Peptides against a protein of PDB entry 6UG1. Designs and how they scored, part 29

Target 1, 304 residues: chain A of PDB entry 6UG1
Amino acid sequence: SNEERKRRKYFHMLYLVCLMVHGFIRNEWINSKRLSRKLSNLVPEKVFELLHPQKDEELPLRSTRKLLDGLKKCMELWQKHWKITKKYDNVGLYMRTWKEIEMSANNKRKFKTLKRSDFLRAVSKGHGDPDISVQGFVAMLRACNVNARLIMSCQPPDFTNMKIDTSLNGNNAYKDMVKYPIFWCEVWDKFSKKWITVDPVNLKTIEQVRLHSKLAPKGVACCERNMLRYVIAYDRKYGCRDVTRRYAQWMNSKVRKRRITKDDFGEKWFRKVITALHHRKRTKIDDYEDQYFFQRDESEGIPD
Target 2, 301 residues: chain A of PDB entry 6UG1 as posed
Amino acid sequence: SNEERKRRKYFHMLYLVCLMVHGFIRNEWINSKRLSRKLSNLVPEKVFELLHPQKDEELPLRSTRKLLDGLKKCMELWQKHWKITKKYDNEGLYMRTWKEIEMSANNKRKFKTLKRSDFLRAVSKGHGDPDISVQGFVAMLRACNVNARLIMSCQPPDFTNMKIDTSLNAYKDMVKYPIFWCEVWDKFSKKWITVDPVNLKTIEQVRLHSKLAPKGVACCERNMLRYVIAYDRKYGCRDVTRRYAQWMNSKVRKRRITKDDFGEKWFRKVITALHHRKRTKIDDYEDQYFFRRDESEGIPD

## One batch from the design tools (peptide; made by RFdiffusion4, then SolubleMPNN)

Design b1_p10_7_s3 (from b1_p10_7, 5 letters changed)
Fold by OpenDDE base, seed 4:
Structure b1_p10_7_s3 (fold): chain B 304 residues (1-304), chain A 10 residues (1-10)
Amino acid sequence: as target 1 above (304 residues)
Amino acid sequence: DEELYKLLFG
């Protein structure tokens, strides 16, 4: 019905805001001074120097290579720190079906919200789910004065799916779900004027995204609970930015059709949400990033 | 929806 379409759209919007606020709160917790002091001790001086290379005026690429090597070593150090990777409770922050939502509304499952103190303890001990681990890795890089962002792929229910039964069949549902991350890191490369993508936990990869990312979900089974639609970046200064364009090869032709921003009303609403979560002034880094997104939009073309 | 925005951020 038209009513059910409206209900699903509104529920998608509400759920999206709740996810984006969750990402914002986790980003604040990462900025803990107590946690920063503990995590800085995990990084030896030689690795710190690689994270902060001098600018090579002859070949800026040499400085980028040092930074990449430093980030690789940080990822290795983080794996040594992290002792226990817990499975997600149910589906974690991956996408729920409409049926699962309806069933959960009837069952007052007390979501045990992890308290800030428990989060800080989990990161300090190296015990938690993959999301906590990624968030802790971002905290470690920030403790080393690296301009690292927390990235969150927000997974609200698909309001474009009007099927009544959206049950997912399959014994491998969890394996396919966790194949791609929901949280990762970006690091600003001041030499190339680009963001470097870092997945320290799931794929254990570092990439400089040009046209496509390894972190973008591929295959039907993986996309059932992880649909790339809203990739949100949270920086150390409480900036909030939509960075979906980086990770979406087909933003205009495919991804936009699955977003609330497919129409002018949804675009204006989503811009208000981003603005409300963006607590810093614009910088030259934002200008370089917007220029990159513009070039990516031009290169994709406008779908006919 | 401005009402949803106000409900969440107002």
Scores: peptide ipSAE 0.024, ipTM 0.709, DockQ to the pose 0.067
Fold by OpenDDE base, seed 2:
Structure b1_p10_7_s3 (fold): chain B 304 residues (1-304), chain A 10 residues (1-10)
Amino acid sequence: as target 1 above (304 residues)
Amino acid sequence: DEELYKLLFG
């Protein structure tokens, strides 16, 4: 019905705000001074120097290579620190079906909220789910004065799915779900004027995204619980930016159709949400990023 | 945070 369509749209919007606020709160927690002091000790001086290379005036690419090597070593150090990777409780922050949402609402299941103190302890000990691990990795980079962003792929229920029953029948549902991350890291490369994508936990990869990312879910089974629609970046200064354009090859032709921003009302609403979560002034880094997104939009073209 | 999680998952 038209009513059910409206209900699902509004529930999607509410769920999206809740996820974005969750990302914001986690971004505050990883800025903990106590955590920073502990995590900085994991990074030896030699690796710190690689994270902060001198500018090579002859070949700026050499400086980028040092940074990339430093980030690789940080991923290795992080793996040594991380002792226990817990499975997600149920589906974690991956996308739920409409049926699962309805059933969850009926069963009044006590959601065990992780407190800030428990989070900080989990990161410090190296015990937790992959999301906590990624968040801790961002905290470690920030402790080393790296301009690292927490990236969250927000997975609200698909308001474009109007099926009554949306049950997923997959035996390998968990493996397919966790194949791609929900949280990852971006690091600013001051030499190339680009964000470097870092997945320290799931794919254990570093990439300089040009047209597509390895972190973008591929295949029907993986996309059932991880649909790339709202990739939100949280920086160390409490900036909040939509960076979906980086990771979406087909933003205009495919991804936009699955977003609340498909219409003017949704675009304006989503902009208000971003603005409410964006707690810093604009910088030249934002200008370079917006220029990159503009070039990506031009290169994709407007879908006919 | 707890209220938000309750709203989403409760």
Scores: peptide ipSAE 0.025, ipTM 0.737, DockQ to the pose 0.110
Fold by OpenDDE base, seed 1:
Structure b1_p10_7_s3 (fold): chain B 304 residues (1-304), chain A 10 residues (1-10)
Amino acid sequence: as target 1 above (304 residues)
Amino acid sequence: DEELYKLLFG
């Protein structure tokens, strides 16, 4: 019905805001001065120097290569620190079906909300789920004065799915779900004027995204609980930006149709949400990023 | 907090 379509759209909007606020809160927690002091001790001076290379005036690419090598070594150091990777309780922050949402509303399951103190202890000990591990990695880079963003792929229920039963049947459902991350890192490269993508936990990869990312879910089974629609970046200065364009090859032709921003009302609403979560002034880094997104939109073209 | 509430329900 038209009423059920409206209900699912509004529930998607509410759920999306809750996810974006969760990302904001986690981004605040990883700025903990106590945690920063502890995590900086994991990074030797030689690795710190690689993270902060001098500008090579002859070949700026040499400076980028040093930064990439520093980030690789940081990933290796992080793997040594992280002792226990816990499985997600249920589906974590991956996408729920409409049926699962309805069933969960009936079951008064007390979701144990992780407190700030418990999070800081988990990161400090190296014990937690993959999301906590990624968030801790971002905290370690920030402790080394690296301009690192926390990236969150927000997974609200699919309001474009009007099926009544959306149950996902499959023996490998968990493996397919966790094949691609929900959280990752971006690092600003001041030499190339681009964001570097870092997945320290799941795929253990570093990439300089041009047209497509390795972190973008591929295949039907993986996309059932991980639809790339709302990739939100949280920086160390409490900036909040939609960076979906970086990771979406087909933003205009495919991804936009699955977003609340498919219409003018949804676009205006989503801009208000981003603005409310964006607690810093615009910088020249934002100008370079917007220029990159513009070039990506021109290169994709307008779908017919 | 109030701005977020207004954004959700306003």
Scores: peptide ipSAE 0.025, ipTM 0.730, DockQ to the pose 0.074
Fold by OpenDDE base, seed 3:
Structure b1_p10_7_s3 (fold): chain B 304 residues (1-304), chain A 10 residues (1-10)
Amino acid sequence: as target 1 above (304 residues)
Amino acid sequence: DEELYKLLFG
């Protein structure tokens, strides 16, 4: 019905705000001074120097290569620190079906809200789910004065799915779900004027995204609980930016149709939400990023 | 739901 379509759209919007606020809160927690002091001790001086290379005036790419090597070594150090990767309780922050939402509303299942103190302890001990691990990795890079962003792929229920029963038929549902991350890291490369993508936990990869990302879910089974629609970046200065364009190959042709921003009303609303979560002034880094997004939109073209 | 609409758009 038209009423059910409206209900699912509004519920999607509410759920999206809750997810974006969750990302904001986690980004605040990883700025803990106590945590920063502890995590900086994990990074040897030689690795710190690689994270802060001098500008090579002859070949700026040499400086980028040093930064990439430093980030690789940080991933290795993080793997040594992280002792226990817990499975998600249920589906974590992956996408729920409409049936699962309806059933959860009936069962009053209290989301186990992890307290800030418990989060800081989990990161400090190296014990937690993959999301906590990624968030801790971002905290370690920030402790080394690296301009690292926390990235969150927000997974609200699909308001474009009008099926009553949205049961998932997969025997390997958990493996397919966790094949791609929900949280990852971006690091600013001041030499190339680009963001470097870092997944320290799931795919254990570093990439400089051009047209395609390894972190973008592929295949029907993986996309059932992880649909790339809202990739939100939280920086060390409490900036909030939509960076979906980086990771979406087909933003205009495919991704936009699955977003609340498909219409003018949804675009204006989503802009208000981003503005409410963006607590810093614009910088030249934002200008370079917006220029990159513009070039990506031109290169994709208008879908026929 | 008008209340949810107001909460999201008001």
Scores: peptide ipSAE 0.019, ipTM 0.670, DockQ to the pose 0.096

Design b1_p10_7_s4 (from b1_p10_7, 4 letters changed)
Fold by OpenDDE base, seed 3:
Structure b1_p10_7_s4 (fold): chain B 304 residues (1-304), chain A 10 residues (1-10)
Amino acid sequence: as target 1 above (304 residues)
Amino acid sequence: EKELYELLFG
């Protein structure tokens, strides 16, 4: 019905706000001074120096290569620190079906909200789910004075799916779900004036995204619980930015149709949510990023 | 809001 379409749209909006607030809270927690002091000790001086290379005036690419090598070594150090990767309880922050939401509304499941103290302990011990591990990795880079962002791919229920039964068929549902991450890292490269993408936990990859990302879900089974629609960046100064354009090849033709921002009302609403979560002044880094997004929009073109 | 937050993250 038209009423059910409206209901699903409003529920999607509410769910999206809750996810974005969760990302904001986790980003605040990883700025813990106590955690920072502990995690900085994991990074030896030689690796710290690679993270902070001098500017090579002859070939700036040499400085970028040092930074990339430093980030690779940080990923290796993080793997040594992380002892236990827990499976997600149920689907974690991956996308739920409408049926699962309806069933969960009826079942007062006592969800165990992870307290800040428990999170800090989990990161410190190297015991937790993949999301906690990624968040801890961002904390380690920030402890080394690296401009690292926490990235969250927000997975609200698909308001464009009007099927009543959205049961997922498949024996490998969990494996397909976790094939691509929900959380990852970005690091500012001051030499190339670009963000470097780092997945330290899932794919264990570092990339400089041009047109395509390895982190973008591919295949029907993987996209059932992980639809790239709302990729939100949380920086060390409590900035909040929509960076979906970086990871979406087909932002205008495909992704926009699955976002609340497909209409003027949704665009204005989503801008208000971003503004409410953005707690810093604009910087030159934001100018370079917006220029990159503009170039990506021009290169994709307007879908006919 | 709080109930949905608890539903999602609790």
Scores: peptide ipSAE 0.028, ipTM 0.727, DockQ to the pose 0.094; fails the geometry check
Fold by OpenDDE base, seed 5:
Structure b1_p10_7_s4 (fold): chain B 304 residues (1-304), chain A 10 residues (1-10)
Amino acid sequence: as target 1 above (304 residues)
Amino acid sequence: EKELYELLFG
């Protein structure tokens, strides 16, 4: 019905805000001074120097290569620190079906929200789910004065799916779900004037995204619980930015149709949400990023 | 909470 379509759209909006606020809160927690002091001790001086290379005036690419090597070594150090990767209790922050949402509403099970103290302890011990691990990795880079962003792929229920029974009955549902990450890292490269993508936990990859990312879900089974729609970046100064354009090859033709921003009302609403979560002034880094997004939008063109 | 409510319903 038209009423059910409206209900699903509004519930999607509510769920999206809750996810974005969750990302904001986790971004505050990883700025903990106590955690920063502990995690900085994991990074030896030689690796710190690679994270902060001098500008090579002859070939700036040499400085970028040092930064990339430093980030690779940080991923290795993080793997040594992280002792226990817990499975998600259910689907974590991956996309729920409408049926699962309805069933969960009927089940009075209090979701145990992880407290800040428990999160800090989990990161410090190296014990937790993949999301906590990625968040801790961002905290370690920030402890080394690296301009690292926490990236969250927000997975609200699909308001474009009007089917009631999407029984995701497959035995491999968990493996397909976790094939691609929900959280990752971006690091600012001051030499190339670009964001470097880092997945320290899932794919264990470093990428300089141009047209497409390895972190973008591929295949029907993976997209059932991980649909690239809202990739939100939280920086160390409490900035909040939509960076979906970086990771979406087909933003205009495919991704936009699955977003609340498909219409003018949704675009204005989503801009208000981003603005409310953005607690810093604009910088030259934002100018370079917006220029990159503009070039990507022009290169994709308008969908026929 | 109020700001979130205003953001959702305002």
Scores: peptide ipSAE 0.027, ipTM 0.739, DockQ to the pose 0.081
Fold by OpenDDE base, seed 1:
Structure b1_p10_7_s4 (fold): chain B 304 residues (1-304), chain A 10 residues (1-10)
Amino acid sequence: as target 1 above (304 residues)
Amino acid sequence: EKELYELLFG
């Protein structure tokens, strides 16, 4: 019905705000001074120097290569620190079906919300789920004065799916779900004026995204619980930015149709949510990023 | 629409 379409749209909006606020809170927690002091001790001086290379005036690419090598070594150090990777309880922050949402509303399952103290302990010990591990990695880079962002791929229920039964049956459902991450890192490269993408936990990869990312879900089974729609970046200064354009090859032709921003009302609403979570002034880094997004939009073209 | 906005931002 038209009413059920409206209901699913509104529930999607509410759920999206809750996810974005969760990302904001986790981004605040990883700025903990106590945690920063502990995690800085994991990075030896030689690796710190690679993270902060001098500008090579002859070939700026040499400075970028040093930064990339430093980030690779940080990933290796992080793997040594992280002792226990816990499985997600149920589906974690991956996308739920409409049926799962309805069933969960009937079952008063007390979601044990992880407290700030428990999160900080988990990161410090190296014991937790993959999301906590990625968030801890971002905290370690920030402890080394690296301009690292926490990236969250927000997975609200698909309001464009009007099927009554959306149950996902499959023995490999968990493996397919966790094939691609929900959380990752971006690092600002001041030499190339670009964000570097870092997945320290899942794919264990570093990339300089041009047209497509390795982190973008591929295949029907993987996309069932991980739809690339709302990739939100949280920086160390409490900035909040939509960076979906970086990771979406087909933003205009495919991704936009699955977003609340497909219409003017949804665009205005989503802009208000981003503005409410953005607690810093604009910088030249934002100008370079917006220029990159503009070039990506021009290169994709307007779908006919 | 106004009610959800008020609920989220009011």
Scores: peptide ipSAE 0.023, ipTM 0.712, DockQ to the pose 0.075
Fold by OpenDDE base, seed 4:
Structure b1_p10_7_s4 (fold): chain B 304 residues (1-304), chain A 10 residues (1-10)
Amino acid sequence: as target 1 above (304 residues)
Amino acid sequence: EKELYELLFG
């Protein structure tokens, strides 16, 4: 019905804001001074020097290569620190079906909200789910004075799916679900004027995204619970930015159709949500990033 | 926090 379509759209909007607020809160927690002091001790001086290379005026690429090597070593150090990777409770922050939402509304399962103190302890001990691990890795980089962002791929229920029964019958549902991450890291490269993508936990990859990312879900089974629609970046100064354009090859032709921003009302609403979560002034880094997104939009073209 | 609450429930 038209009413059910409207209900699903509004529920998608509410769920999206709750996810974006969750990302914001986790970004505040990883700025803990107590955690920063502990995590800085994991990084030896030689690795710290690689994270902060001098600018090579002759070949800026040499400085970028040092930074990339430093980030690789940080991933290795993080793997040594992390002792226990817990499975997600149920589906974690991956996408739920409409049926699962309806059934959960009837079951008052108290979401055990992890307290800030418990989160900080989990990161310090190296015990937790993959999301906590990624968040801790971002905290370690920030402790080393690296401009690292927490990235969250927000997975609200698909309001474009009007099927009543959306049951997922797959025996390998969990394996397919966790094939691609929900949280990762970006690091600012001041030499190339670009964000470097870092997945320290799932795929254990570092990439300089041009047209496509390895972190973008591929295949029907993987996309059932992980649709690339809302990739939100949270920086150390409490900036909030939509960075979906980086990871979406087909933003205009495919991804936009699955977003609330497909119409003018949704675009204006989503911009208000981003603005409410963005707690810093604009910087030259934002200008370089917006220029990159503009170039990507021009290169994709406007779908006819 | 208040602004977000107003955005959601206002």
Scores: peptide ipSAE 0.026, ipTM 0.739, DockQ to the pose 0.070

Design b1_p10_8_s1 (from b1_p10_8, 6 letters changed)
Fold by OpenDDE base, seed 2:
Structure b1_p10_8_s1 (fold): chain B 304 residues (1-304), chain A 10 residues (1-10)
Amino acid sequence: as target 1 above (304 residues)
Amino acid sequence: DEVEELLKKF
């Protein structure tokens, strides 16, 4: 019905706000001074120097290579720190079906909220799910004065799916779900004027995204619970930015159709949500990023 | 955190 379409759109919007606020809160928690002091001790001086290379005036690419090597070594150090990777409780922050949402609403399950103290302890001990691990990795980079963003791929239920039953069939549902991350890191490269993408936990990869990311879900099974639609960046200064354009090959032709921003009302609403979560002034880094997104929009073209 | 409780209720 038209009513069910409105209900699903509204519920998607509410769920998206809750996810974005969750990302914001986790971004505050990883700025903990107590956590920073503990995590800085994991990074030896030689690795810190690689994270902060001098500008090579002849070949800026040499400075970028040092930064990339420093980030690689940080991933290795992080893997040594992390002792226990827990499975997600149920589907974690991956996308739920409409049936799962309806069944969950009927089940008065007491959900155990992770307290800030428990999160900080989990990161400090190296015990937690992959999301906590990624968030802790961002905290470690920030402890080393690296301009690292927490990236969250927000997975609200698909309001474009109007099927009554949206149950997912498959024995490998968990493996397919966790094939691609929900949380990752970006690091600002001051030499190339670009964000470097870092997945320290899932794919264990570092990339300089041009047109395609390895972190973008591929294949039907992986996209059932992980649809790239809302990739939100949270910086150390409580900036909040939509960075979906980086990771979406087909933003205009495919991704936009599955976003609330497909219409002017949704665009204006989503901009208000971003603005409410954006607690810093604009910087030259935002200008370089917006220029890159503009060039990506021009290169994709407007779908006919 | 009410948001995590809310996110879990969904």
Scores: peptide ipSAE 0.029, ipTM 0.727, DockQ to the pose 0.073; fails the geometry check
Fold by OpenDDE base, seed 4:
Structure b1_p10_8_s1 (fold): chain B 304 residues (1-304), chain A 10 residues (1-10)
Amino acid sequence: as target 1 above (304 residues)
Amino acid sequence: DEVEELLKKF
């Protein structure tokens, strides 16, 4: 019905706000001074120097290569720190079906909200789910004065799916679900004027995204619970930015059709949400990023 | 309205 379409759109919007707020709160928690002091001790001086190379005026690429080597060594150090990777409770922050939402409304399962103190303890011990591990890795880089962002791929239910039953029949549902991450890291490269993508936990990759990312979900089974639609970046100064354009090859032709921002009302609403979560002034880094997104929109073209 | 009120709490 038209009413069910409106209900699903509204519920998608509400769920998206709750996810974006969750990302904001986790970004505050990883700024903990107590956690920062502990995690800085995991990084030896030689690795710290690689994270902060001098600018090579002749060949800026040499400085970028040092930073990339420093980030690789930080991923290796993080793997040594992390002792226990827990499975997600149920589906974690991956996308739920409409049937799962309806069933969960009837079952008042108190989501055991992880407290800030428990999160900080989990990161300090190296015990937790993959999301806690990624968040802790971002905290370690921030403890080393690296301009690292927490990235969250927000997975609200698909309001464009009007099927009544959206049950997922797959025996390998968990393996396919966790094939691609929900949380990762970005690091500012001051030499190339670009964000470097870092997945320290799942794919264990570092990439400089040009047209496509390895972190973008591929294949039907992987996309059932992980649709790339809302990739939100949270920086150390409480900035909030939509960075979906980086990871979406087909933003205009495919991804936009699955977003609330497909119409003017949804675009204006989503801009209000981003603005409410963006607690810093604009910087030259934002200008370079917006220029990159503009060039990516021109290169994709506007679908006729 | 309810989403804007939720946003005002942050």
Scores: peptide ipSAE 0.020, ipTM 0.693, DockQ to the pose 0.214
Fold by OpenDDE base, seed 3:
Structure b1_p10_8_s1 (fold): chain B 304 residues (1-304), chain A 10 residues (1-10)
Amino acid sequence: as target 1 above (304 residues)
Amino acid sequence: DEVEELLKKF
């Protein structure tokens, strides 16, 4: 019905706000001074120096290469620190079906809210789910004075799916779900004036995204619980930015149709949510990023 | 209605 379409749209909006607030809270927790002091001790001086290379005036790319080598070594150090990767309870923060939401409304499943103290302990011990591990990696880079962002791919239920039964078919549902991450890292390269993408846990990759990201879900089975629609960046100064354009090849033709921002009401609403979560002044880094997004929109073109 | 009103208050 038209009413069920409205209901699913509003529930998607509410769920999206809850996810974005969750990302904001986790970003605050990883700024813990106690955690920072502990995690800085994991990074030896030689690796710290690679994270902070001098500017090579002859070839700025040499400075970027040192930073990339430092980030690679940080990923290796993080793998040594992390002892236990727990499976997600159920689907974690991956996308739920409408059927799962309806069934969960009837079942008062106590969502085990992880307390801040338990999170800090989990990161400190190297014991937790992949999301806690990525968040801890961002905390380690921030402890080394790196401009690292926490990235969250928000997975609200698909309001464009009007099927009553949205049951997922497949024996490998968990494997396909976790094939691509929900959380990752970005690091500012002050030499190239670009964000470097880092997945320290899932794909264990570092990339400089041009047109395509390895982190963008591919294939029907992987996209059932992980649709790239709302990639939100949380920085060390409590900035909040929509960075979906970086990871979406087909933002205008495909991704926009699956977002609340497909209409003027949804665009205005989503801008208010971002503004409410953005607790810093604009910087030249934001100007370089917006210029990159503009160039990506021009290069994709307007879909006919 | 309530969710729309709540979302309009943002």
Scores: peptide ipSAE 0.020, ipTM 0.654, DockQ to the pose 0.116
Fold by OpenDDE base, seed 1:
Structure b1_p10_8_s1 (fold): chain B 304 residues (1-304), chain A 10 residues (1-10)
Amino acid sequence: as target 1 above (304 residues)
Amino acid sequence: DEVEELLKKF
């Protein structure tokens, strides 16, 4: 019905806000001074120097290569620190079906919300789920004075799916779900004026995204619980930015149709949510990023 | 309106 379409759109909006606020709170927790002091000790001086290369005036690419090598070594150090990767309880923050949402509303399952103290302990011990591990990696880079962002791919229920039964049956459902991450890192390269993408936990990859990312879900089974729609960046200064354009090859033709921002009302509403979570002034880094997004929109073209 | 009220709580 038209009413059920409105209900699913509203519930998607509410769920998206809850996810974006969760990302904001986790971004605050990883700024902990106590955690920063502990995690800085994991990075030896030689690796710290690679993270902070001098500008090569002859070939700025040499400075970028040093930064990339420093980030690779940080990923290796992080793997040595992380002792226990826990499986997600149920589906974690991956996308739920409408049926799963209805069934969960009837079951008063007390979700044990992880407290700040428990999160800081988990990161410090190297014991937790993959999301806690990525968040801890961002905290370690920030402890080394690296301009690292926490990236969250928000997975609200698909309001464009009007099927009554959306149950996902399959023995490999967990493996397909966790094939691509929900959380990752971005690092600002001051030499190339670009964000570097870092997945320290899942794919263990570093990339300089041009047209497509390795972190973008591919294949039907993987996309069922991980739809690239709302990739939100949280910086060390409590900035909040939509960076979906970086990771979406087909933003205009495919991704926009699955977003609340497909219409003017949804665009205005989503802009209000971003503004409410953005607690810093604009910088030249935002100008370079917006220029890159503009060039990506021009290169994709407007779908007919 | 309700979503703006929810946003004002954050």
Scores: peptide ipSAE 0.019, ipTM 0.689, DockQ to the pose 0.154

